# Ledger of designs, part 49: peptides against a protein of PDB entry 1LOE

Target 1, 181 residues: chain A of PDB entry 1LOE
Amino acid sequence: TETTSFSITKFGPDQQNLIFQGDGYTTKERLTLTKAVRNTVGRALYSSPIHIWDSKTGNVANFVTSFTFVIDAPNSYNVADGFTFFIAPVDTKPQTGGGYLGVFNSKDYDKTSQTVAVEFDTFYNTAWDPSNGDRHIGIDVNSIKSINTKSWKLQNGKEANVVIAFNAATNVLTVSLTYPN
Target 2, 181 residues: chain A of PDB entry 1LOE as posed
Amino acid sequence: TETTSFSITKFGPDQQNLIFQGDGYTTKERLTLTKAVRNTVGRALYSSPIHIWDSKTGNVANFVTSFTFVIDAPNSYNVADGFTFFIAPVDTKPQTGGGYLGVFNSKDYDKTSQTVAVEFDTFYNTAWDPSNGDRHIGIDVNSIKSINTKSWALQNGKEANVVIAFNAATNVLTVSLTYPN

## One batch from the design tools (peptide; made by RFdiffusion4, then SolubleMPNN)

Design b2_p30_7_s1 (from b2_p30_7, 12 letters changed)
Fold by OpenDDE base, seed 5:
Structure b2_p30_7_s1 (fold): chain B 181 residues (1-181), chain A 30 residues (1-30)
Amino acid sequence: as target 1 above (181 residues)
Amino acid sequence: KEGYKRIGFSATSNSSAYSIVSVSYSSTLS
């Protein structure tokens, strides 16, 4: 079985295994996705593609990913727009900003997107977000409108530890988030 | 090509607010 492994503990200015898009950059050993301005879009991709589907057997690969992220907003009561982990076509480019998180262009299912995302959404968009207005974690398949969501309480400026796992045999994607402090 | 994808991170802001989003660690196995 083919195996691909990525590991970045410290993000340096000469990080050759990343593709920076939009406003994404590295500073102080951290990957920083956004600028301190409104209407910004920032992304970063692992430069090496992953082999997720075998055309001969039809098998889909399993994967596990872990990461630590921080959302630091000047106003804890108004935080936009969120953070996203995603898997997309190899030639993927930044998509619609704001509530579309730079990953999608529609709330309608679009199979041509070929994109799966886990969103950590801090800003309420009436057209597609859960009606309770809670900040939330969402699973997105070819649409910004999540197929499943769970309420999440943002700790502004604090590190969150995330683990995402996909089991191809059961077709189940699991997400966990913890604040260790 | 269809069998291959890229993994990434994304963050945005809008006309009413912004935040600084950063990643300090990442590890993926597939």
Scores: peptide ipSAE 0.733, ipTM 0.947, DockQ to the pose 0.407
Fold by OpenDDE base, seed 4:
Structure b2_p30_7_s1 (fold): chain B 181 residues (1-181), chain A 30 residues (1-30)
Amino acid sequence: as target 1 above (181 residues)
Amino acid sequence: KEGYKRIGFSATSNSSAYSIVSVSYSSTLS
């Protein structure tokens, strides 16, 4: 069994195990993907590639990730597009901005993307988002159009705890989000 | 490399700040 794990509880100014892309950076011991100052894409990748699929056996890895995020929207009625946790090719670069969250380029399924994302979508894009207009969590497979979504109420400026788990045997991805405070 | 990916976070914005406070990850491949 091959195991890969890492943990970052404080993000330093020179966080060597992250690859920063776009406007992503660290400040005040947090990973800041974007700031509320301009149109931007910000990303950060764990520097080491993760072995998620064994080409010889066909086995797929089980994984669990947990993280805490904060969304700070100076205007609570004008919240930007959102953010994702994503898994992509090792040479991944920022993709389309805006509603594509810097991860995808189309609402059409594109297997060449080879990207899976869990989106925390804070802006309603009419072309692909759930029609109720709710902010939502989505599971995205090779498309910004989620294969499944669930409404979620943003608590501006509050820490949210997320757990994402994938069971390879069942091919089920689970996502949980809580606001502990 | 075949079977390898990178994981990470991505955000887009013009009016909001998105930040990660902490993260942990573990995977097992049999």
Scores: peptide ipSAE 0.747, ipTM 0.960, DockQ to the pose 0.925
Fold by OpenDDE base, seed 2:
Structure b2_p30_7_s1 (fold): chain B 181 residues (1-181), chain A 30 residues (1-30)
Amino acid sequence: as target 1 above (181 residues)
Amino acid sequence: KEGYKRIGFSATSNSSAYSIVSVSYSSTLS
């Protein structure tokens, strides 16, 4: 059994176990993916590649990740596209911005993406988002068009706790989001 | 590297700031 784990409770100015991409950086002990400024993409990757699939056995890893995020929208009625937790090829680079969240390039299924993301989507993109227009959590497999979504109420400026778990035996990804305070 | 991935966070913005306060990850491959 191969186990991989890491934890970052404070993001320091010299966070060497992260790879920063685009405008992502650390400040005030947080990982700042983007600021409320120009159109931008900001990303950060855990620096160590993670073994998620054994090519010899075909086994796929189980995983659990938990994180706390904050969205600060100066205008709560004009919120940008969102953010993701994602799993991508080791050499992944920022992809299309805007509604593609810097992770995907198409609403069509593209197996060459080799990317899975959980999106916290705060902007309605007519071409692929749920028609109700709600801000939502989505599970994205090789496409920005989610295979499943759930409406979610953004609490501006408040910390949200997320747990994402994957059960390889059942091939089920579970996402939970709570605002504890 | 076959079987390996990187994990991370990504955001896009023109009007909002997205930040991560903390993160924990664990995976087990049998």
Scores: peptide ipSAE 0.755, ipTM 0.960, DockQ to the pose 0.934
Fold by OpenDDE base, seed 3:
Parts: structure tokens; sequence; C-alpha cells
Structure b2_p30_7_s1 (fold): chain B 181 residues (1-181), chain A 30 residues (1-30)
């Protein structure tokens, strides 16, 4: 079975395997998704499409993604809006509205979105976020309203290690986040 | 294309707050 894989340990100014959208850019060998301003949206897509579903067999591909991220907010008590890993149609475009994390545009389930995301949500949106108001990790399927969430304590300015794995046989998406330091 | 998707990262800010979100050491295996 052919495997599609890539690794980017340092992001350069001319990262040809990325499609930058919105305010996304590279600096200091890191992919920086946002500018230090309000009402921003920034995204970066891996330029090569990934074959997720086989129309002939109906099989869905397994995948594993590993990365580190940092959220650095000037005010630890008011951090917006968060960070998202997502899988979307090849022609996906940035979405407005901070609470939608640049990926979705509705809390209503929309199968036509064809988008799955793992959100690391730092800002409470009353309309769809868990009622406890905690920052959280969420699994989003065709909606910003997560199908599952777990409280998460943001370490402002600290590097988080993330592994996201999808097992097609069990239809289980696993997310792990650790702060090694 | 049928069955094909793109993987990506996203971050946002809103009218009340912002943050700098950065990513490094990314790898994907399918």
Amino acid sequence: as target 1 above (181 residues)
Amino acid sequence: KEGYKRIGFSATSNSSAYSIVSVSYSSTLS
C-alpha cells in the first residue's frame, strides 16, 4: 500500500508544500497562523491532496498527524480564539467569525461541509461550546459544535505536542496533547 | 476530487482578543 507522508521540521519563507490562506505566514522557521491583531484568520494547507476515501472499496484511510503548537496571548485570561487541525475539501477557504476557528460557519450539522476538525478552543462561545466554559479540545464533524469535548488547560506561550490518529476500522479519532516542559 | 481532502491548520482571533498561534515540527502519515 502506498503511503503519503511529509514532515516539516522548519518552516521557511518559501514553503512550497503549503498553501497559505488569510494571515498565515512563516517566521523564525515556524508557521504562524495569526497576526497580532483582532479579527484575524489564518490558515495553511498541505498543498498535496490526501486520498482519504476510496470510492471503489468504500474504505477510509488511516492517518496519523504529529505537530507542536504554541498559543501566545498577551492576556492569559482572555485568549481568542484557538487553534484547529482540520481535514476539508481540496478547495476549502478560510471562514470568518473568530468562534468558527476559520473552518466552519455554522453550529448546525451540515454534511456538505465535508470537514472534520480537532479544535483547541480557548474562547467560550455560548451558542455551541461546553456549558462549563472551560477551554477544551473538541472533535468537530461538519459543525463548529463539537461531537465530543474535553477540558484543556492552556499553557500560554508554551509548546504543546499533539498527536492525532484516525483508525478507519473503528472510526475512532484519537487526540493526545502534552506539555513536555 | 472525489475522496480527496486537504489537511490544514487554522487559527483566528475575534473582536475582544487575539493570540499568536504558531506550528512547528509537523508530520503526516497516511
Scores: peptide ipSAE 0.681, ipTM 0.926, DockQ to the pose 0.420

Design b2_p30_7_s2 (from b2_p30_7, 13 letters changed)
Fold by OpenDDE base, seed 3:
Structure b2_p30_7_s2 (fold): chain B 181 residues (1-181), chain A 30 residues (1-30)
Amino acid sequence: as target 1 above (181 residues)
Amino acid sequence: AEGYKRIGFSATSNSSAYEIVSVSFSSVLK
């Protein structure tokens, strides 16, 4: 059995177990993926690769992640673009295009992406987002076009708690989001 | 390497700040 676990409750100025990409950085003990500025992408990867799949057995890892996030939008009616928790090839690099959330580069399914993301999408892209225009949580498999979505009401500046769990036996990814207060 | 991935967070902004306050992760591959 191979296990991997980590926890970061306060992000240090030189968080050595993270790989920062784009404009991602730490400040005030938080991981700031992006500032409220135009045309920026920021990412942070856990430095150690995670063994997700065993080619010999065919087994896939179960995993659970929990995190707390805050979105601060100076204009509560213009919140762009969003963020993701994602799983990607070890050499993954930031992608351009705001609507792609720094992870994908197409709405077309591309198995070579080998990327799964849970998006917390705050900006409506008519080409692929749910037609109701709601801010939403989405499950993205090899495409920015989610295979499933659920509307979510953003509370600007408030901490949200997220739990993402993957059950390999059922191939089900579950996502929960709560605002505790 | 085969079967290995990296996990992380990614955001794009045109108007908003996206911050992670805390994170925990665990995986088990049997």
Scores: peptide ipSAE 0.818, ipTM 0.971, DockQ to the pose 0.949
Fold by OpenDDE base, seed 4:
Structure b2_p30_7_s2 (fold): chain B 181 residues (1-181), chain A 30 residues (1-30)
Amino acid sequence: as target 1 above (181 residues)
Amino acid sequence: AEGYKRIGFSATSNSSAYEIVSVSFSSVLK
């Protein structure tokens, strides 16, 4: 059995177990993926690769992640574009910006991406987002067009708690989001 | 590195800041 675990409760200026990409950086003990500026992409990867799949046995790992995020939009009517928790090839680099969230390059299924993401999408992109226009959580498999979505009401500037769990036996990914009082 | 992946966070912005306050992760491969 192979296990991997880590926890970061305060992000320091010398966070050696993270790989920063694009404009991602740490400040005030938080991981700042992007500032409220135009046309930016910011990412951070855990430095150690995770053994997700055993090619010999075919076994897939169970995993759970929890995190707290804050979205701060100076203009509550213009909140763009969103962020993801994602799992990608070890040599992953920032992908297309804007509505592709720096993770994908297509709304069409592209197996070469080898990327799974849980998106917290705050901006409506007509070409692929749910037609109701709601801000939403989405599960993305090799495409920015989610295989499943659920509406979510953003609370600007407040901390949200997320839990993402994957059960390999059932092949089910579960996502929960709460705003604690 | 067959079977290995990296995990992380990604955001894009035109008008908003996206921050992670804390994170934990655990995986088990049998």
Scores: peptide ipSAE 0.822, ipTM 0.972, DockQ to the pose 0.954
Fold by OpenDDE base, seed 1:
Structure b2_p30_7_s2 (fold): chain B 181 residues (1-181), chain A 30 residues (1-30)
Amino acid sequence: as target 1 above (181 residues)
Amino acid sequence: AEGYKRIGFSATSNSSAYEIVSVSFSSVLK
């Protein structure tokens, strides 16, 4: 059995176990993926690769992640574009910006991406987002066009708690989001 | 390496800041 675990409760100015990409950085003990600046992409990767699949046995790892995020939009009516928790090839680099969230390059399924993401999408892209126009959580497999979505009401500037769990036996990914009262 | 991935966060912005306050992760490969 192979296990991997880590926890970061305060992000330091020189966080050695993260790889920063694009405009991502740490400040005030938080990981700032982006500031409220046009046409920016920011990412951060955990530095150690995760063994998620055994080619010999065919076994896939179970995993759970929890995190707290804050979205701060100076204009509450214009919140763009979104962020993801994602799993990608070890040499992953920032991808297309804007509605592609820096993770994907296509709305069509592209197996070469080898990327799974849980998106917290705050901006409606007509070409692929749910037609109701709601801000939403989405599960993205090799495409920015989610295989499943659920509407979510953003609380601007408030901390949200997320839990993402994957059960390999059932092949089910679960996502929960709560705003503490 | 085969069977290995990296995990992380990614955001794009035109008008909003996206911040992670804390994170924990655990995986088990049997």
Scores: peptide ipSAE 0.822, ipTM 0.971, DockQ to the pose 0.955
Fold by OpenDDE base, seed 2:
Parts: C-alpha cells; sequence; structure tokens
Structure b2_p30_7_s2 (fold): chain B 181 residues (1-181), chain A 30 residues (1-30)
C-alpha cells in the first residue's frame, strides 16, 4: 500500500513543496492563483508526484482533498473564468487560458490530455457550459466540457470549503462545497 | 512515470482574484 498525504494551512513566501506556474504565487499566507489585474493564468502544483494508478495491478488510488478558497471579484457581475483543482501528467504546464482555465485546450474529449479537473466555473462560456448560464461546479475529464455540473452560488470574498473524494472501487468522484459563515 | 500524476490548482482571470487558503490531500493506493 502506498500512501501520500500533505497539508498546507499557511502558504509561505518560499513554499518548497509547490511548483508555481504562470502568475501563481504566495502572499499573506495564501496561494494566489491570479490577481484581478490582467488576463492571466496562474497555477500551483504539489511538487511530489502522486501515485494514482498502478500499472502492474491496475489498481487506482482512493483520494480525498480538502481546501478552502476565496474568490475576490471587484465587480460581482464581471467575474473571470474560474479555477480548478486538477490532476494531470507530472510534467504538466499551463494550458489554454480564459475559459479553458489554464488546464485544457479543447471542449472535445482528448484522451491525450490525461487530465481530470474539478472546476469552479464563474463565467459562462456558451460553447461548453451549461445552458442555464449559472456559475457551477464541474467535473472535467480530458475536456473543459464537464461530464457533470451543478449550479453554485458564488459568495464574493468569502471562504468556501471544498471536499473532493474519489472512490476507486466505484469510480465515483464526489464534490462538496460549503460556505461555513 | 506511468501511473504518477501531479495535483494542483489553476485559475484564469482578467477581473478576479482566486486564492487558496489551505489545502490537504491524502491518497491510498493498494
Amino acid sequence: as target 1 above (181 residues)
Amino acid sequence: AEGYKRIGFSATSNSSAYEIVSVSFSSVLK
């Protein structure tokens, strides 16, 4: 059995166990993926690769991640595209910006992406997002077009708690989001 | 290598800030 775990409750100015990409950085003990200043992509990866799948046995890992995020939109009616928690090849680099969230390059299923993401999508992209136009949580498998979505109400500037769990036996990914305050 | 992935966060913006306050992760591969 292989286990991996980590926790970061305060992001330091020189967080050695993160790989920063694009405009991602740490400040004020938080991980800032992007600032509200320009068109940008910001990412951060946990530095250690995670053994997700065993090619010998075919076994897939169970995993759970919990995180707290804040979205600050100076204009609540003009919110940028969103952010993701994602799992990607170890050499992953920033991908297409804008509605692709820096993680994908297509709305078409592309197995070569080898990327799974949970998106917290704050902007309606007519080409792939749910037609109701709601801000939403989406599960993305090798495509920015989610395989499943659920509407979500953004609370600007407030901390949201997320839990994402994957059960390998059932092949089910669960996502929960709460605003505790 | 095969079977290994990296996890992380990504955001795009022209008008919003996206911050992670804290994170924890656990995986078990049997």
Scores: peptide ipSAE 0.766, ipTM 0.961, DockQ to the pose 0.936

Design b2_p30_7_s3 (from b2_p30_7, 12 letters changed)
Fold by OpenDDE base, seed 1:
Structure b2_p30_7_s3 (fold): chain B 181 residues (1-181), chain A 30 residues (1-30)
Amino acid sequence: as target 1 above (181 residues)
Amino acid sequence: KEGYKRIGFSATSNNSRYEIVSVSFSSVLK
C-alpha cells in the first residue's frame, strides 16, 4: 500500500513543496492564484508526484482533499472565469487561459490531456457551460466541457470550504462546498 | 512516471482574485 499525505495551513513566502506557474504566488500566508487584473493565468502544483494507479494490478488510488478558498471580485457582477483543483501529467504546464481555466485547450474530449479537474466556474461560457448560465461546480475529464455540474452561489470575499473525494471501487468523485458563515 | 500525476490549483482572471487559504490531501493506493 502506498500513501501520500500533506497539509498546508499557512502558505509561506518560500513554499518549497509547491511549484508555482504563471502568476501564482504566496502572500499574507495564502496561495494567490491570480490577482484582480486582466487576462492572467496562475497555477500551483504540489511538488511531489502522486501515485494514482498501478499498471501491474490496475488498482487506482482513493483520495480525499479539502481546501478553503476565497474569491475577491471588485465588481460582483463582473467575475472572471474561475479556478480548478486538478490532476494532470507530472510535467504539466499552464494551458489555455480564459474559460479554459489554464488547464484545458478544448471543449472536445481529448484523452491525450490526461487531466481531470474540479472547476469552480464563475463565468458563463456559452459554448460549453450549462445553459442556465449559473455559476457552478463542474467535473471535467479531458475537456473543459464538464461531464457533470451543479449550480453554486458565489459569496464574494468569503471563505468557502471544499471536500473532494474519489472512491476507486465505485469510480465516483464527490464534491462538497459550504460557506460556514 | 507511469501511474503518477501532479495535483494542484489553477485559475484565470479578468479582474478577480482567487486565493487558497489552506489545503490538505491524502491518497491510498492498494
Scores: peptide ipSAE 0.789, ipTM 0.967, DockQ to the pose 0.951
Fold by OpenDDE base, seed 3:
Structure b2_p30_7_s3 (fold): chain B 181 residues (1-181), chain A 30 residues (1-30)
Amino acid sequence: as target 1 above (181 residues)
Amino acid sequence: KEGYKRIGFSATSNNSRYEIVSVSFSSVLK
């Protein structure tokens, strides 16, 4: 059995177990993916690769992640594209195009991407987002076009708690989001 | 390496700040 576990409750200025990409950085003990500036991409990866799939046995890892995030938009009715928790090849690099959340580069399914993301999408992209225009949580498999979505109401400036769990036996990914306050 | 991935967070912005306050992760591969 191979296990990988980590927790970060305070992000330090020298957070050695993270790889920062783009404009991602730490300040005031938080991980800041982006500031409220134009045309920015920010990412942070856990530095250690995670063994997700055993090529010999075909077994897939179960995993659970929990995190707390804050979205702070100066204008609550003018919120940028969103953010993701994602799982990608070890050499993953930031992608351009705001609507792709720094992770994908197409709405077309591309198995070579080998990327799964849970998006917290705060901007309606007509070309691929649910037609109701709601901000939403989405599960993205090799495409920015989610395989499933759920409407979500952003509370600007407030902490949201997220739990994402993957059950390998059922091949089901579950996502929960709550605003405790 | 085959079967290995990296996990992380990503955001794009033109007018919004995206922050992670805390995170925990656990995986088990049997």
Scores: peptide ipSAE 0.789, ipTM 0.967, DockQ to the pose 0.946
Fold by OpenDDE base, seed 2:
Structure b2_p30_7_s3 (fold): chain B 181 residues (1-181), chain A 30 residues (1-30)
Amino acid sequence: as target 1 above (181 residues)
Amino acid sequence: KEGYKRIGFSATSNNSRYEIVSVSFSSVLK
């Protein structure tokens, strides 16, 4: 059995177990993916690769992640595209910005992406987002076009708690989001 | 590496700040 675990409760100025990409950085003990500026991509990866599946046995890992995030939109009526928790090839680099969230490059399914993301999408992109126009949580597999979505109400500036769990036996990814405060 | 991935967070911005306050992760590959 192979296990991987980590926890970061305070993000330091020189967080050694993170790989920062784009404009991602740490400040005030938080991971800041983006500042409130135009047209940026910011990412941070856990530095150690995660063994997700065993090519010899075909076994796939179970995993669970929990995190707390804050979205601060100075203009609540003009919010950026969103952010993701994602799983990508070890050499992953920032992808297309804007509505692609720095993780994908197409709304079309592209297996070469080898990327799964849980998006917290705060902007309606007509070409691929749910037609109701709601801000939403989405599960993205090799495409920015989610395979499943659920409406979510952004509480600007508030901490949201997220739990994402993957059950390999059932091949089900579960996402929960709460605003405790 | 085959079977290995990296996990992380990504955001894009047009005037919004996205922050992660804390994170924990665990995986088990049997």
Scores: peptide ipSAE 0.778, ipTM 0.965, DockQ to the pose 0.945
Fold by OpenDDE base, seed 4:
Structure b2_p30_7_s3 (fold): chain B 181 residues (1-181), chain A 30 residues (1-30)
Amino acid sequence: as target 1 above (181 residues)
Amino acid sequence: KEGYKRIGFSATSNNSRYEIVSVSFSSVLK
């Protein structure tokens, strides 16, 4: 059995176990993916690769992640595209910006992406987002066009708690989001 | 690197700040 675990409760100015990409950085003990001032893509990866599946046995890992995020939009009627928690090839680099969230390059399924993401989408992109226009959580598999979505109300500037769990036996990914305050 | 991935967070913006306050992760591969 192979296990991998980590926890970061305070992001330091020199966080050794993160790989920062684009404009991602740490400040005030938080991981800041983007600023509210200009067009940007920001990412941060856990530095150690995660063994997700075993080619010899075919076994796939179970995993759980929990995190707390804050979205600060100076103008609540002008919110940017969103952010993701994602799983990608070890050599992953920032992908297309804007509505592709720096993770994908297509709304069409592209198995070569080898990327799964849970998006917290705060902007309605007509070409692929749910037609109701709601901000939403989405599960993205090799495409920015989610295979499943659920409406979610952004509470600007408030901390949201997220739990994402994957059960390999059932092949089910679950996502929960709550605003405790 | 077969069977290995990296996990992380990504955001894009032109007018919004996206921050992660804390994170934990655990995986088990049998």
Scores: peptide ipSAE 0.779, ipTM 0.965, DockQ to the pose 0.937

Design b2_p30_7_s4 (from b2_p30_7, 13 letters changed)
Fold by OpenDDE base, seed 2:
Structure b2_p30_7_s4 (fold): chain B 181 residues (1-181), chain A 30 residues (1-30)
Amino acid sequence: as target 1 above (181 residues)
Amino acid sequence: AEGYKRIGFSATSNSSEYSIVSVSYSSVLS
């Protein structure tokens, strides 16, 4: 059995266990993926590669991740595209911006992406988002077009708690989001 | 390497700030 775990409760200015990409950085003890500026992509990766699949046995890891995020939109009626928690190849680099969230390049399924993401999508992209136009949580597998979505109400400037769990035996990914305060 | 991935966060913006306050991760590979 191989176990991997990490926890970051405060993001320091010299957070050496993160790889910062694009405009991602740390400030005020938070990981700031993007600021409210035009056409920005920001990412941060945990620096250590994680063994999630055993090529010898075919076993896939179970995992649980929890995080707290804040979205600050100066204009609540003009919120940007969103953010993701994602799992990608070890050499992953920022991908297409805008509605692709810096993680994907296509709405078509592309197995070469080898990327799974949970999106917290705050902007309606007609070409792939749910037709109701709601801000939503989405599960993305090798495509920005989610395999499943759930509407979610953004609380501007408030901390949201997220839990994402994957059960390898059932191949089910579970996502929960709450605003505790 | 085969079977290895990196995890992380990504955001795009032109009008909003996206930040992570804290994160915890645990995985078990049998």
Scores: peptide ipSAE 0.753, ipTM 0.959, DockQ to the pose 0.940
Fold by OpenDDE base, seed 4:
Structure b2_p30_7_s4 (fold): chain B 181 residues (1-181), chain A 30 residues (1-30)
Amino acid sequence: as target 1 above (181 residues)
Amino acid sequence: AEGYKRIGFSATSNSSEYSIVSVSYSSVLS
């Protein structure tokens, strides 16, 4: 079986295994996706593609990913727009900003996107977000309109530990988030 | 490149507000 492993514990200024897009950069051993400006889009990709589907055998790969992230907002009551983990075509480029999180371009299902994302959405967009207005975790498949969501309480400026696992046999994607501190 | 994807992170702000989003650790096993 083919196995691909990536591990980055400290992000350096010359991080060669990342592709930076938009305003993404590294500083103080952290990957920083956004700058302290409005209307910003920042992304970073693992430079090495992963083989998630074998066209010859039809096999789909399992994967597990873990990461820690921080959202540091000047105003805890108005936090825009959110953070996203995504899996996209190898030539993926930044998409629509704001509520589309730089990953999608439509609330309508678009198979040409070929993108799956886990969003950590801090800003309410009336057109597609859950009507309760809660900050939430969402699973997005070819659309910014999540197929499933769960309310999430942001701890501003605190590290969140995330684990995302995909089971190919069951076609189930699981997401867990904890604030250890 | 069929069957291959790239994994990444993304964050945005809008016209009303911004936030600084950072990742301090990441690990992927596939």
Scores: peptide ipSAE 0.678, ipTM 0.930, DockQ to the pose 0.415
Fold by OpenDDE base, seed 5:
Structure b2_p30_7_s4 (fold): chain B 181 residues (1-181), chain A 30 residues (1-30)
Amino acid sequence: as target 1 above (181 residues)
Amino acid sequence: AEGYKRIGFSATSNSSEYSIVSVSYSSVLS
């Protein structure tokens, strides 16, 4: 049995166990993926590769991740594209910006992406988002076009708590989001 | 490496700040 775990409750100015990409950085003890400025992509990866599946046995890891995020939109009527928690190839680099959230390059299924993401999408992209136009949580597998979505109401400037769990036996990914305040 | 991935967060923006306050992760590969 191989176990991997980490916890970061305060993000330091020199967070050694993160790889920062694009404009991602730490400030005020938070991981700031983007600022409310010009078009930007910001990412951060946990520095150690995670063993997700065993090529010898075919076993796939169970995992659980919990995080707290904040979206600060100075203009509540002008909220940007969104953010993701994602799992990608070890050598992953920032991908297409805008509605692709820096993680994908296509709305069509692309197995070469080898990327799974949970998106917290705050901008309606006509070409692939749910037609109701709601801000939503989405599960993305090798495409920015989610395989499943759920409407979600953004609370600007408030902390949201998220739990994402994957059960390898059932091949089910669950996502929970709450605003405690 | 085969069977290995990296996990992380990504955001795009021209008008909003996206930040992570805290994170925990645990995986078990049998």
Scores: peptide ipSAE 0.768, ipTM 0.964, DockQ to the pose 0.936
Fold by OpenDDE base, seed 3:
Structure b2_p30_7_s4 (fold): chain B 181 residues (1-181), chain A 30 residues (1-30)
Amino acid sequence: as target 1 above (181 residues)
Amino acid sequence: AEGYKRIGFSATSNSSEYSIVSVSYSSVLS
């Protein structure tokens, strides 16, 4: 059995177990992926690669992640693209295409991406987002076009608690989001 | 390497700040 776990309750100025990409950095003990400035992409990866699939047995890891996020939009009527929790190849690099959340680069399914993301999408992209135009949580498999979505109401500046769990036996990914206050 | 991935957070923006306050992760590969 291989177990990987980590917890970061406060992000320090020199968070050695993270790889920062793009404009991602730490400030005020938070991981700040982006600031409210024009055309920015920011990412942070856990530094250690995680063994999620065993080629010998075919087993896939079960995982659970819990995190708290805050979206601060100075203009509540002008909220940017969104953010993701994602799982990608070890050598993953930021993607710069608008609306792709720094993770993908196409709405077409591309198995070579080998990337799964849970998006917290705060901007409606007509080409691939749910037609109702709602901000939403999406499960993205090798494409920015989610395989499933759920409408979500953003509370600007408030902490949201997320739990993402993957059950390998059922191949089911569950996502929950709550605003405790 | 085969079977290994990295996990993380990613955002794009032109008008909003996206921040992670805390994170916990656990995976088990049997």
Scores: peptide ipSAE 0.797, ipTM 0.968, DockQ to the pose 0.926

